# Ledger of designs, part 10: peptides against a protein of PDB entry 4BOS

Target 1, 163 residues: chain A of PDB entry 4BOS
Amino acid sequence: PVLTRTVVPADNSCLFTSVYYVVEGGVLNPACAPEMRRLIAQIVASDPDFYSEAILGKTNQEYCDWIKRDDTWGGAIEISILSKFYQCEICVVDTQTVRIDRFGEDAGYTKRVLLIYDGIHYDPLQRNFPDPDTPPLTIFSSNDDIVLVQALELADEARRRRQ
Target 2, 163 residues: chain A of PDB entry 4BOS as posed
Amino acid sequence: PVLTRTVVPADNSALFTSVYYVVEGGVLNPACAPEMRRLIAQIVASDPDFYSEAILGKTNQEYCDWIKRDDTWGGAIEISILSKFYQCEICVVDTQTVRIDRFGEDAGYTKRVLLIYDGIHYDPLQRNFPDPDTPPLTIFSSNDDIVLVQALELADEARRRRQ

## One batch from the design tools (peptide; aimed at target 1 N12)

Design b1_p12_4_s1 (made by RFdiffusion4, then SolubleMPNN; from b1_p12_4, 6 letters changed)
Fold by OpenDDE base, seed 4:
Order: C-alpha cells, then structure tokens, then sequence
Structure b1_p12_4_s1 (fold): chain B 163 residues (1-163), chain A 12 residues (1-12)
C-alpha cells in the first residue's frame, strides 16, 4: 500500500475541501466549503464561553462573520473544530518541516484522517492498495502509526523535490 | 495560540 495525495483546487477553501474528502471516504467536492464554513460558524456561535476572543483573536460574532466569507483561509482553529465535529483525529503533515500536527490527539478518538500542508495549501491523503478492486482508504485507525510514517515519507519526498 | 500550529490563517 502507498499513501498518495489528491490535489484539490487552490481556491481559498482547500482546507475544507480536503477535510471533507477524507472524512467522507474519498469524495472530492469543491462545493462543500460554504456549508462547512457555516458549520464551523454555528459551532463557534453555540459556545461563546469556550470560543472566546482569546482563542479566536476577535469576538465570537466577528469570527463567525469572517469564517463564512468565501475568501478567508482556515487554519488550526478550524481543524480543531472539525476534528471535534467529525470525532476523529486530523493529522496534518507539513512539507516544509516534515512534521505532523495531530489535532484531537487527546480526545480518545478511534479514527484519524490525514492532510498534507505546504504552508499555503492543503491536500487530502489516501492509502492506495495494489488490488484495483479495493478502494483507497482515507479513514485510518488511530492506532495505525504506519500511516504517519508514510505521511512523513511523503512530505520528505515533497521537500526534496523543492530542494 | 492554536493559530501558531498550522498558519494557513494569519493569527497570533
């Protein structure tokens, strides 16, 4: 088995498209972003005590209005929220540092998904199998450390190509 | 802050 990336559009919503891809088992839907933005805003609005200015860098309401814009970029806050919503670890491998940031790692989730990040763009990762009749896997066991090693390998290869 | 981890979005 080999871990590969599916390139999604660089349209300011690549994070949302990538997350949707992996949590839905490999469904590419670039039109998913508006609903995912609304979902995040809804979650944030529902708990202003937790999602405070200290976390958001702006008022709860200001953040909600901001994230719903189609030209604003998601980041760690949005990933953490989506991790909680989908009840899975979201692991992001960074091609610049060849390191993995694990969101939701302390929540006890049994599943994890993986994204690859280059500093300005997110893509989803999937495991391809030699058997052509076996579809790619995007949702892994949280105990599957091999996929993390493969993600690091993929990121390292990407870094070497840019060297 | 959380934004320091994955900086697609500019933040603190």
Amino acid sequence: as target 1 above (163 residues)
Amino acid sequence: SLLDRIPERAGA
Scores: peptide ipSAE 0.048, ipTM 0.743, DockQ to the pose 0.321
OpenDDE base, seeds 1, 2, 3, 5: peptide ipSAE 0.047, 0.045, 0.046, 0.047; ipTM 0.731, 0.738, 0.740, 0.742

Design b1_p12_4_s2 (made by RFdiffusion4, then SolubleMPNN; from b1_p12_4, 6 letters changed)
Fold by OpenDDE base, seed 3:
Structure b1_p12_4_s2 (fold): chain B 163 residues (1-163), chain A 12 residues (1-12)
Amino acid sequence: as target 1 above (163 residues)
Amino acid sequence: SLLDRIPERQGA
């Protein structure tokens, strides 16, 4: 089995497309972004005490209006929210630093999904199997350390290609 | 803070 990258459109919603892809088992749907943005806004609006200005960098309402725009970019805050919503670790491997940042790592989730990030763009990662009839896997056990090693290998290769 | 890292957008 090999870990591979699925390149999603480099629109302003690549994070949402990538998360949707992995948590839904490999469904590529760039049109999912508006609903994903609304979901995040709904969650944030529901708990203004937790999602404060200290967390959001702006007022709760300002954030909700901002994230629902079709041209605003998601980041760590949105990943954290989506990790909590989908009850899984979201592991982001960075091709610039060759490191993995794990969101939800201390929540006790049994599942993890993986994204690859280059400082601007997010793509989803999947495990492909030798049997062509076996669909790719996007949701991994939180005990699967091999997939993290493979993700780092992908990031290292990507970094070397840019040098 | 991890929440201030890994933005798709520029900056922290």
Scores: peptide ipSAE 0.050, ipTM 0.742, DockQ to the pose 0.423
OpenDDE base, seeds 1, 2, 4, 5: peptide ipSAE 0.048, 0.045, 0.045, 0.047; ipTM 0.742, 0.735, 0.731, 0.740

Design b1_p12_4_s3 (made by RFdiffusion4, then SolubleMPNN; from b1_p12_4, 5 letters changed)
Fold by OpenDDE base, seed 4:
Structure b1_p12_4_s3 (fold): chain B 163 residues (1-163), chain A 12 residues (1-12)
Amino acid sequence: as target 1 above (163 residues)
Amino acid sequence: SLLDRIPEREGA
């Protein structure tokens, strides 16, 4: 089995599209972003004590309005929220550093999903199988360290292509 | 911090 990258549009919502792709088992739907953004806003609004200005860099309400715009980029805050919502570890492999950042790693989730990040763009990762009748896998065991190794290999290859 | 490493960005 090989780990591969599915390129999603660079439309400011690549993070949301990528997360949706992996948590839904490989469904590419760039139109998912508005609802994903609203979901995040709802979660943030529901806990203003935790999602404070100190965390958000803006007031809770301002953040909610901001994240719901179609041109704002998601980042670590959004990944953390989505990890918690989907009850899975979200692993982001960075092609610039060849490092994996794990979100939700301390939550005890049994599942993990993987994204690849180049500093500005997110894409989802999937495992492809030799059997064409076996669909790609996007949700892995949180104990599957092989997939992390494969992700690092992809990142390293990507880095070598750029520098 | 991790938040700084993978930041959000305001759209243009």
Scores: peptide ipSAE 0.041, ipTM 0.719, DockQ to the pose 0.733
OpenDDE base, seeds 1, 2, 3, 5: peptide ipSAE 0.041, 0.040, 0.039, 0.041; ipTM 0.718, 0.720, 0.723, 0.717; seed 5 fails the geometry check

Design b1_p12_4_s4 (made by RFdiffusion4, then SolubleMPNN; from b1_p12_4, 6 letters changed)
Fold by OpenDDE base, seed 1:
Structure b1_p12_4_s4 (fold): chain B 163 residues (1-163), chain A 12 residues (1-12)
Amino acid sequence: as target 1 above (163 residues)
Amino acid sequence: SLLDRIPSRDGA
């Protein structure tokens, strides 16, 4: 088994596309972004005390309107929310720093999914199997640390190719 | 922080 990257469109919504891909078991749907943006906005709006201006950098209402635009980039706020929504750990491997940031790591989730991030673009990661008839795996056990090692290896390779 | 390293921002 090998961990591989599936390149999704760089259309400002790659984070949402990538998350959707992994949590849905490998479904590529670039059209999922509007609904996911609305979901984020709904959750943000539901708890203005937690999602404060201090965290959002703008008023709660302004952020909700902003994230629903089709040209704004989701980040840690969105990943955190989506982790909780999908009840899984979301691991983001950064190719620039070769580090993994884990969202939801303290929530006790049994599942984890992985994204690769280069500072401006997100792609989903999947495990491919030798048997061509076995579909790739996108949802891993939260105890599967091998996949994290493999993700770091991918990040190292990606960084080296940009040197 | 994570918020700083992976910010939500305007798209390119």
Scores: peptide ipSAE 0.478, ipTM 0.926, DockQ to the pose 0.834
OpenDDE base, seeds 2, 3, 4, 5: peptide ipSAE 0.451, 0.444, 0.474, 0.455; ipTM 0.922, 0.920, 0.926, 0.920; seed 3 fails the geometry check

Design b1_p12_5 (made by RFdiffusion4; failed a check: the pose's geometry)
Pose (drawn by RFdiffusion4):
Structure b1_p12_5 (pose): chain A 163 residues (1-163), chain P 12 residues (1-12)
Amino acid sequence: as target 2 above (163 residues)
Amino acid sequence: AFATLAKEPAPF
């Protein structure tokens, strides 16, 4: 089986669309983004002690309004939040310098999902099978460390191809 | 240029 990127629209909501794709087992639905952003705002507004002005670079309310727009990019705050909500590890494979940032690293989730990130775009990763009957898989066991190795190599290859 | 790039698919 081969680790594979599926290209979602680069409409400023790719982070949410990619996360949705992998946690739902391979469903592409761009319309999920406004609701996922509202979910983020709900969680950010619920903990102003943690989501402080120092962390957000603005007021808690300003951040909530900002993230609810259709043109702002999700990032580490959003990913940390979505990891907990979905109760899975979200592994972002960064092809800029070829590394993996593992959200939910120490929460003991049983599940793991992967996104590939080039500094501008987010796309989901999935495992494809050469068997006509076996659909791609987007959710992996937390014990499954080999998929992380394959993702690191895909990151190397993706970096080479992009250059 | 960057705004155009951000709307295109990733180059790999």

Design b1_p12_5_s1 (made by RFdiffusion4, then SolubleMPNN; from b1_p12_5, 10 letters changed; failed a check: the pose's geometry)
Amino acid sequence: SLAAARRAPPAY

Design b1_p12_5_s2 (made by RFdiffusion4, then SolubleMPNN; from b1_p12_5, 10 letters changed; failed a check: the pose's geometry)
Amino acid sequence: ALEAERRQPPRW

Design b1_p12_5_s3 (made by RFdiffusion4, then SolubleMPNN; from b1_p12_5, 10 letters changed; failed a check: the pose's geometry)
Amino acid sequence: ALEEERRRPPRY

Design b1_p12_5_s4 (made by RFdiffusion4, then SolubleMPNN; from b1_p12_5, 8 letters changed; failed a check: the pose's geometry)
Amino acid sequence: ALAALRRQPPAY

Design b1_p12_6 (made by RFdiffusion4)
Pose (drawn by RFdiffusion4):
Structure b1_p12_6 (pose): chain A 163 residues (1-163), chain P 12 residues (1-12)
Amino acid sequence: as target 2 above (163 residues)
Amino acid sequence: PLNFDALAERRA
């Protein structure tokens, strides 16, 4: 089986669309983004002690309004929140310098999902099977460290291809 | 189009 990127629209919500795609087992639905952003705002507003002005670069309320827009880009704050909400590890494979940032690293989730990130775009990763009957798989066991190795190699290849 | 002002704000 081969680790594969599926290209979602680069409409400024790719982070949310990519996370949704992998946690829902392979469903592409761009319309999920406004709701996922509202979910983020709900969580950020619920913990102003943690989501401080220093962390957000603005007020808690300003950040909530900002993330609810259809043109702002999700990042580490959003990913950390979505990892907990969905109770899975979200592994972002960064093809800029070829590394993996593992959100939910120490929460002991049983599940793991992967996104590929080039500094500008987010797309979901999935495992494709050469068997006509076996659909792609987007959720992996936390024990499944080999998929992380395949993702690192895909990151190397993706870096080479992009250059 | 991609909103690079939002990206700059994000990375600020």

Design b1_p12_6_s1 (made by RFdiffusion4, then SolubleMPNN; from b1_p12_6 with D5E R11L)
Fold by OpenDDE base, seed 1:
Structure b1_p12_6_s1 (fold): chain B 163 residues (1-163), chain A 12 residues (1-12)
Amino acid sequence: as target 1 above (163 residues)
Amino acid sequence: PLNFEALAERLA
């Protein structure tokens, strides 16, 4: 089995497309972003004490309006929220630093999903199997450390190709 | 431009 990158459209919603892809088991839906943005806004709005201006960088209301725009970019706060919502660890491997940022790592989730990030774009990662009739896997055990190693290898190779 | 770095720091 090998870990591979599925390139999603390079639009302003690549994070949402990528998360949707992995949590849904490999479903590419570039139109998923509006509803995911609204979901995040709903969660943020529901807890203004937790999602404070200190975290959001703007008022709770301003953030909710901002994230629901179709031209704004997701980031760590959105990933953390989606991790909690989907009850899975979201691991983001960065091709610029060759490091993995783990969201939800201390929540006790049994599942993890992986994204690859290059500083301006997110893509989902999946495990391909030798049997062509076996569908790729996007949801891994939180104990599967091999997939993290493979993600780092993938990121390192990507970095070397750019230089 | 994704706000990954800045927000990650605030959430850490």
Scores: peptide ipSAE 0.026, ipTM 0.646, DockQ to the pose 0.191
OpenDDE base, seeds 2, 3, 4, 5: peptide ipSAE 0.024, 0.022, 0.024, 0.024; ipTM 0.658, 0.645, 0.649, 0.652; seed 5 fails the geometry check

Design b1_p12_6_s2 (made by RFdiffusion4, then SolubleMPNN; from b1_p12_6, 5 letters changed)
Fold by OpenDDE base, seed 5:
Structure b1_p12_6_s2 (fold): chain B 163 residues (1-163), chain A 12 residues (1-12)
Amino acid sequence: as target 1 above (163 residues)
Amino acid sequence: AINWEALAERLA
């Protein structure tokens, strides 16, 4: 089995598209972003005590209005929220640093999904199998550390290609 | 600039 990258559109919503892809088992839907943005805004608005200005960098209301815009970029805050919503660990491997940021790692989730990040753009990762009749896997066991190693290898290769 | 790694750890 080989971990591979599926390139999603390089628009302002690549994070949402990538998350949707992996949590839905490999479904590419670039039109998913508006609803995901609204979902995040709804979650943030529902808990102003937790999602404070200290976390958001802006007021709760300002953040909600901001994230619902079509041209704003999702990041760590949005990933953490989506991790909680989908009840899975979201692992983001960075091709610039060859590091993995794990969201939801202490939540006790049994599943993890993986994204690859180059400092600007997010793409989803999937495991392809040699058997052509076996569909790619996007949802892994939270105990599957092999996939994390493979993700780091992908990131390292990507980093070397740019150097 | 936001320290994304630190933020990730805090929100994990």
Scores: peptide ipSAE 0.027, ipTM 0.648, DockQ to the pose 0.070
OpenDDE base, seeds 1, 2, 3, 4: peptide ipSAE 0.019, 0.026, 0.025, 0.026; ipTM 0.497, 0.654, 0.644, 0.642

Design b1_p12_6_s3 (made by RFdiffusion4, then SolubleMPNN; from b1_p12_6, 5 letters changed)
Fold by OpenDDE base, seed 1:
Structure b1_p12_6_s3 (fold): chain B 163 residues (1-163), chain A 12 residues (1-12)
Amino acid sequence: as target 1 above (163 residues)
Amino acid sequence: PINWEAIARRRA
């Protein structure tokens, strides 16, 4: 089995497209972003005490309006929210730092999904199998450390290509 | 621990 990257469109919503892809088992839907943005806004709005201006960098209402725009970029806040919503660890491997940030690692989730990030663009990762009739796997056990090693290998290769 | 700044957008 090999871990591979599925390149999604660079349309400002790549984070949402990538998360949707992995949590839905490998479904590429670039049109999923508006609803996911609305989901983020709903969750942010539901807890103004936690999602304060200090956390958001703008008022709760302003952030909700901002994230629902089709040209704004999601980030760590969105990943943390989506991890909790989908009840899975979201592991982001960074090609610039060659490290993995594990959102939800302390929540006790049994599942993890992986994204690859270059500082601007997010793509989903999947495990491919030799049997063409076996569909790629996007949801892994939170105990599967091999997939993390493979993700780091992909990131290191990407970094070397840019050097 | 998560490096929140590293996960932020890096624009050249």
Scores: peptide ipSAE 0.300, ipTM 0.860, DockQ to the pose 0.074
OpenDDE base, seeds 2, 3, 4, 5: peptide ipSAE 0.255, 0.273, 0.287, 0.297; ipTM 0.846, 0.851, 0.855, 0.858; seed 4 fails the geometry check

Design b1_p12_6_s4 (made by RFdiffusion4, then SolubleMPNN; from b1_p12_6, 8 letters changed)
Fold by OpenDDE base, seed 5:
Structure b1_p12_6_s4 (fold): chain B 163 residues (1-163), chain A 12 residues (1-12)
Amino acid sequence: as target 1 above (163 residues)
Amino acid sequence: SINWEALKKRLS
């Protein structure tokens, strides 16, 4: 089994496209972003005590208006919200730092998904199998730490190619 | 520990 990346469009919504891909088992839908942005805004608006200005960096209402724009970049706040919504760990491997940030690691989720990030773009990761009749896997056990090692190897190789 | 700012788009 080999861990590989699927390159999604390099637009302002690559995070949302990538998350949708992995949580839906490998479905590429570049048009999913508007609804995912609205979903995040709805969740944030529903809990202003937790999603305060201290967390968001702006008022609750300002954030909701901002995230629903088609040209704003999703980041760690949005990943944390989507992790809670989909009830899974979202593990992001960064090719510039060769580290993994695990969102939801303390929530006790049984499943994890993986993204790869290079500083300006998010892509989803999947496990391919030797049997061509076995579809790629995008949802892993939260006990599968081998996939995290493989993700770090991908990131390290990507970094070396740029240096 | 999560690096919150690192996962936003990095601009040169």
Scores: peptide ipSAE 0.310, ipTM 0.852, DockQ to the pose 0.115
OpenDDE base, seeds 1, 2, 3, 4: peptide ipSAE 0.309, 0.305, 0.230, 0.302; ipTM 0.849, 0.851, 0.821, 0.849; seed 3 fails the geometry check

Design b1_p12_7 (made by RFdiffusion4)
Pose (drawn by RFdiffusion4):
Structure b1_p12_7 (pose): chain A 163 residues (1-163), chain P 12 residues (1-12)
Amino acid sequence: as target 2 above (163 residues)
Amino acid sequence: SPPTAHAGEGWP
């Protein structure tokens, strides 16, 4: 089986669309983004002690309004939140310098999902099978460390191809 | 190391 990127639209909501794709087991639905952003705002507004002005670079309310727009990019704050909500590890494979940032690293989730990130775009990763009957898999066991190795290599390859 | 993903303004 081969680790594979599926290209989602680069419409400014790719982070949400990619996360949705992998946690739902391989469903591409761009319309999920507004709802996922509202979910983020709901969680950010619920903990102003943690989501402080220092962390957000603006007021809690300003951040909530900002993230609810259709043109703002999700990032680490959003990913950390989505990891907990979905109760899975979200591994972002960064092809800029070829590394993996593992959200939910120490929460003991049983599940793991992968996104590939080039500094501008997010796309989901999935495992494809050469058997006609076996559909791609987007959710992996937390014990499954080999998929992380394959993702690091895909990151190397993706970096080479992009240059 | 800290996460490399950052929130930001999108394309017009």

Design b1_p12_7_s1 (made by RFdiffusion4, then SolubleMPNN; from b1_p12_7, 7 letters changed)
Fold by OpenDDE base, seed 1:
Parts: sequence; structure tokens; C-alpha cells
Structure b1_p12_7_s1 (fold): chain B 163 residues (1-163), chain A 12 residues (1-12)
Amino acid sequence: as target 1 above (163 residues)
Amino acid sequence: MPSRVKEGEGFP
């Protein structure tokens, strides 16, 4: 089995598209972003004490309005929220640093999904199997550390290619 | 601009 990336559109919503892809088992839906943004806004709005201005960098209301725009970028805060919502660890391998940022790592989730990030764009990662008739896997065991090693290898290769 | 993967401390 080999870990590969699926390139999603660079349309300001690549994070949401990528997360949707992996949590839904490999479904590419570039139109998923609006609902994903609304979901995040709903969660944030539901708990203004937890999702404070200190965390959001803006008022709760301002954030909710901002994240629902189709031209605003998702990042760490959104990944954290989505990790909690989907009850899975979201691992993001950064090709610039060749490091993995793990979200939800202390929550005790049994599942993990992986994204690859180059500083401006997110893509989903998947495991491809030798049997072409076996569909790729996007949801891994949180105990599967091999996939993390493979993700780092992908990131390292990507970094070398940019040199 | 897109944010960092992990921007620092204080994330949920």
C-alpha cells in the first residue's frame, strides 16, 4: 500500500474540501465548503464562552460571519473544530517543515485522517492498494503510525522537488 | 492569506 495525495481545487476552500474528502471515505465534493463553513459557524456560535475572542482573534459574531464567506481561509482553528465534530484525529503534514501537526491527538479518538499542506494549499491523503479494484482508504486507525511515516516521506519528497 | 497549519497556543 502507498500513500498518495488527491489534488483538490485551489479555490479558497481547499481545507474544507480536503477534510470532507477524507472523513467521507474519499468523496471529492468541491461544493461542500459552504455547508462546512456553516457547520463551523454554528458550533462556534453555540458556545461563545469557549470560543472566545481570545481564541478566535475576533468576536464570536465576527468570526461566524467571516468564516461563512466563500473567500476566507480555514486553518488551525477550523481543523480543531472539525476534528471534534467528526470525532477523529486530523493530522496535517506540512511540506515546508516536514512535520505533522496533530489535532485531536489527546481526545482518545480511534480514527485519524490525513491532510498535506504546503503553506497555502491543503490536499487530502489516501492509501492506495495494489488491487486496483480495492478503493483507497482515507480513514485510518489512530494506532496506524505507518501512515504518519509515509506522510512525512511524501512531505520530504515534495520539499526536495521544490528546491 | 491562508493561516498556518498550527498558529500557536490556545487552540480548542
Scores: peptide ipSAE 0.063, ipTM 0.764, DockQ to the pose 0.144
OpenDDE base, seeds 2, 3, 4, 5: peptide ipSAE 0.062, 0.053, 0.060, 0.058; ipTM 0.766, 0.757, 0.763, 0.758

Design b1_p12_7_s2 (made by RFdiffusion4, then SolubleMPNN; from b1_p12_7, 6 letters changed)
Fold by OpenDDE base, seed 4:
Structure b1_p12_7_s2 (fold): chain B 163 residues (1-163), chain A 12 residues (1-12)
Amino acid sequence: as target 1 above (163 residues)
Amino acid sequence: SPSLVKEGEGAP
């Protein structure tokens, strides 16, 4: 088994497309972004005490309007929200630093998904199997540390290619 | 750090 990267469109919604891909078991749907943006806005709007200006960098209402735009990028806040919504760890391996940022690691989730990030673009990661009849795996056990090692190896190779 | 994950508007 090998961990591989699926390149999603480099549009303004690559984070949402990537998250959707991994949490849905490998479904590529670039049209998922508007609904996911609205989902995030709904969650944020539902809890203005938690999602305060201190957290959002803008008022709750301003954030909701902002994230629903077609051209705004998701980041740490959105990943955190999506981790909580989908009840899984979202592990982001950074090709610039060769580090993994784990979102939801303290929530006790039993599942984790993986993204690869290069500073401006997100892509989903999947495990491919030798048997062509076995579909790729995108949802891993939170105890599967091998996949994290493989993600670091993948990121390190990507970094070396850019040097 | 998770706080280093980029947020922004528009494509680069």
Scores: peptide ipSAE 0.040, ipTM 0.720, DockQ to the pose 0.699
OpenDDE base, seeds 1, 2, 3, 5: peptide ipSAE 0.040, 0.039, 0.034, 0.038; ipTM 0.716, 0.715, 0.701, 0.718; seed 1 fails the geometry check

Design b1_p12_7_s3 (made by RFdiffusion4, then SolubleMPNN; from b1_p12_7, 7 letters changed)
Fold by OpenDDE base, seed 2:
Structure b1_p12_7_s3 (fold): chain B 163 residues (1-163), chain A 12 residues (1-12)
Amino acid sequence: as target 1 above (163 residues)
Amino acid sequence: APSRVKEGEGAP
């Protein structure tokens, strides 16, 4: 088995497209972004006590309006929200540092998904199998540390290409 | 959340 990267469009919504891809088992749908943004806004709006101005950097309402724009970028807060929503650990391997940031690692989730990040763009990762009849895997066991090693290898190679 | 991941930004 080999871990591979699926390049998604760089359209300001790559994070949402990438998350949707991995949590839905490998479905590439760039048109999912508006609904993903609305999902996040709905979650934030539903709990103004938790999603406070201190967390959001702006009022709850301002954040909801902001994240629903088609030209705003998701980041750590959005990944954290999506991790909670999908009940999975979201692991982001950074090609700039060759390090993995794990979101939801303390939540006790049994599943993990992986993204690759270069500082401005997110792409999803998937495991391909030698058997062509076996579809790629995007949802891994949270105990699968081999996939993390493979992600680091991909990130290291990507970093080398950019240097 | 880890700060190495890009934080939310974009048009104000």
Scores: peptide ipSAE 0.083, ipTM 0.789, DockQ to the pose 0.553
OpenDDE base, seeds 1, 3, 4, 5: peptide ipSAE 0.082, 0.078, 0.075, 0.082; ipTM 0.788, 0.785, 0.784, 0.784

Design b1_p12_7_s4 (made by RFdiffusion4, then SolubleMPNN; from b1_p12_7, 7 letters changed)
Fold by OpenDDE base, seed 4:
Structure b1_p12_7_s4 (fold): chain B 163 residues (1-163), chain A 12 residues (1-12)
Amino acid sequence: as target 1 above (163 residues)
Amino acid sequence: MPSLVKEGEGRP
């Protein structure tokens, strides 16, 4: 089996599309972004004490309005929120540093999903099997450290291609 | 940690 990247559109909503893809078992739906943006805004608005100006860089209300725009990018805040919402680790492998950031790693989730990030764009990762009748896997055990090794290998190869 | 990739803010 090999870990592969599914390229999603670079339409400012790649993070949301990528997360949706992996948590739904490999469903590509770029139209999912508006609802996911609303979900983020709803969660941010629900806890203004935690999601303060110190964290958001703007008022809670301003952030909610801002993230709902179709041309603004999601980042670490959104990944953290989505990890908690979907009750899974979201592991992001960075092709610039060849490092993995694990969101939700302290929550005790039994599942993890993987994204690949180049500093600008997010794509989802999936495991493809030799048997063509076995569909790709996007949701892994949180104990599956092999997939993390494979993600690092994939990121390292991507970095080498840019040399 | 991944950057807060936002238009006009949060980019490394």
Scores: peptide ipSAE 0.034, ipTM 0.713, DockQ to the pose 0.219
OpenDDE base, seeds 1, 2, 3, 5: peptide ipSAE 0.032, 0.031, 0.029, 0.032; ipTM 0.703, 0.698, 0.684, 0.707

Design b1_p12_8 (made by RFdiffusion4)
Pose (drawn by RFdiffusion4):
Structure b1_p12_8 (pose): chain A 163 residues (1-163), chain P 12 residues (1-12)
Amino acid sequence: as target 2 above (163 residues)
Amino acid sequence: DRGTMTTTPVHH
C-alpha cells in the first residue's frame, strides 16, 4: 500500500477541510469549514486564561471573530483544538524542512491521522490499496509507527518534486 | 490578514 495525498481546494479553509477528510474516514466536504471554525471559536472563548492575548496576538474575542472568517488560515492553535475534539493524534508532515509535528502526542489517543503541509497548503494523506475492493484508509492506530516513516519519505519526495 | 499556518503543537 502507498501513502497518497488527495488535493483539496485551496480556498483558505484547507486545514479544516483536510482535518475533516481524515477524521471522517475519507470524506471531502468543503462546506464543513464554517462549522469547524465556529467550533474553534467556541473553544477559544471558553478558556481565555489559556488562550491569552500573548498566545493569540489579539483579544480572545478578536481571535474568535477572525477565525470565523472564510479567509483566515487555520494553524497550530486550531489543530491542537481539533485533535482533542476528535480525540485523535493529528500528525502534520511539514515538507518545508521534512519533519512531523504530532498534535496529541502525549494524550494517549488510539487513533492517528495525517496531513501534509508545504507552508502554504494543507492536504490530507491516506493509505491506498492495490486491491479493487479495499477503499483508502485515513485513520491509523497510534501503534502504527511505520505510517509515520512512510509519511517522512513522502515528505522528502514531495520536497524534491516541488523544487 | 489570513495569518500563518504554524505547526508547533500548542500545549497547556

Design b1_p12_8_s1 (made by RFdiffusion4, then SolubleMPNN; from b1_p12_8, 6 letters changed)
Fold by OpenDDE base, seed 1:
Structure b1_p12_8_s1 (fold): chain B 163 residues (1-163), chain A 12 residues (1-12)
Amino acid sequence: as target 1 above (163 residues)
Amino acid sequence: SRGKMTTKPIKK
């Protein structure tokens, strides 16, 4: 088994496309972003005390309107929200630093998914199997530390290639 | 115009 990257479109919604891909078991749907943005806005709007200006960097209402735009970029806050919503750990390997940021790591989730991030773009990661008829895996056990090692290796290789 | 907030997965 090998961990591979699926390149999704760089259309301002790569984070959402990538998350959707991995949580849905490898479904590429570039049109998923609007609904995911709306979902995030709904969650944020539902708890203005928790999702305060201090966290959002803007008012709750302003954030909700902003994130629903099709040209705004998601980041850590959106990943955190999506992790909680999908009840899985979202691990983001950064090709610039070759580090993994884990979201939801203390929530006790049994599942984890992986994204690769280069500073401006997110892509999903998947495990490919030798048997071509076996579909790739995108949802891993939260105890699967091998996949994290493989993600780091993948990121390190990516960093070396661009330098 | 693109509305950009930090895309870096920095945990707060």
Scores: peptide ipSAE 0.058, ipTM 0.762, DockQ to the pose 0.430
OpenDDE base, seeds 2, 3, 4, 5: peptide ipSAE 0.047, 0.056, 0.053, 0.070; ipTM 0.745, 0.762, 0.755, 0.766; seeds 4, 5 fail the geometry check

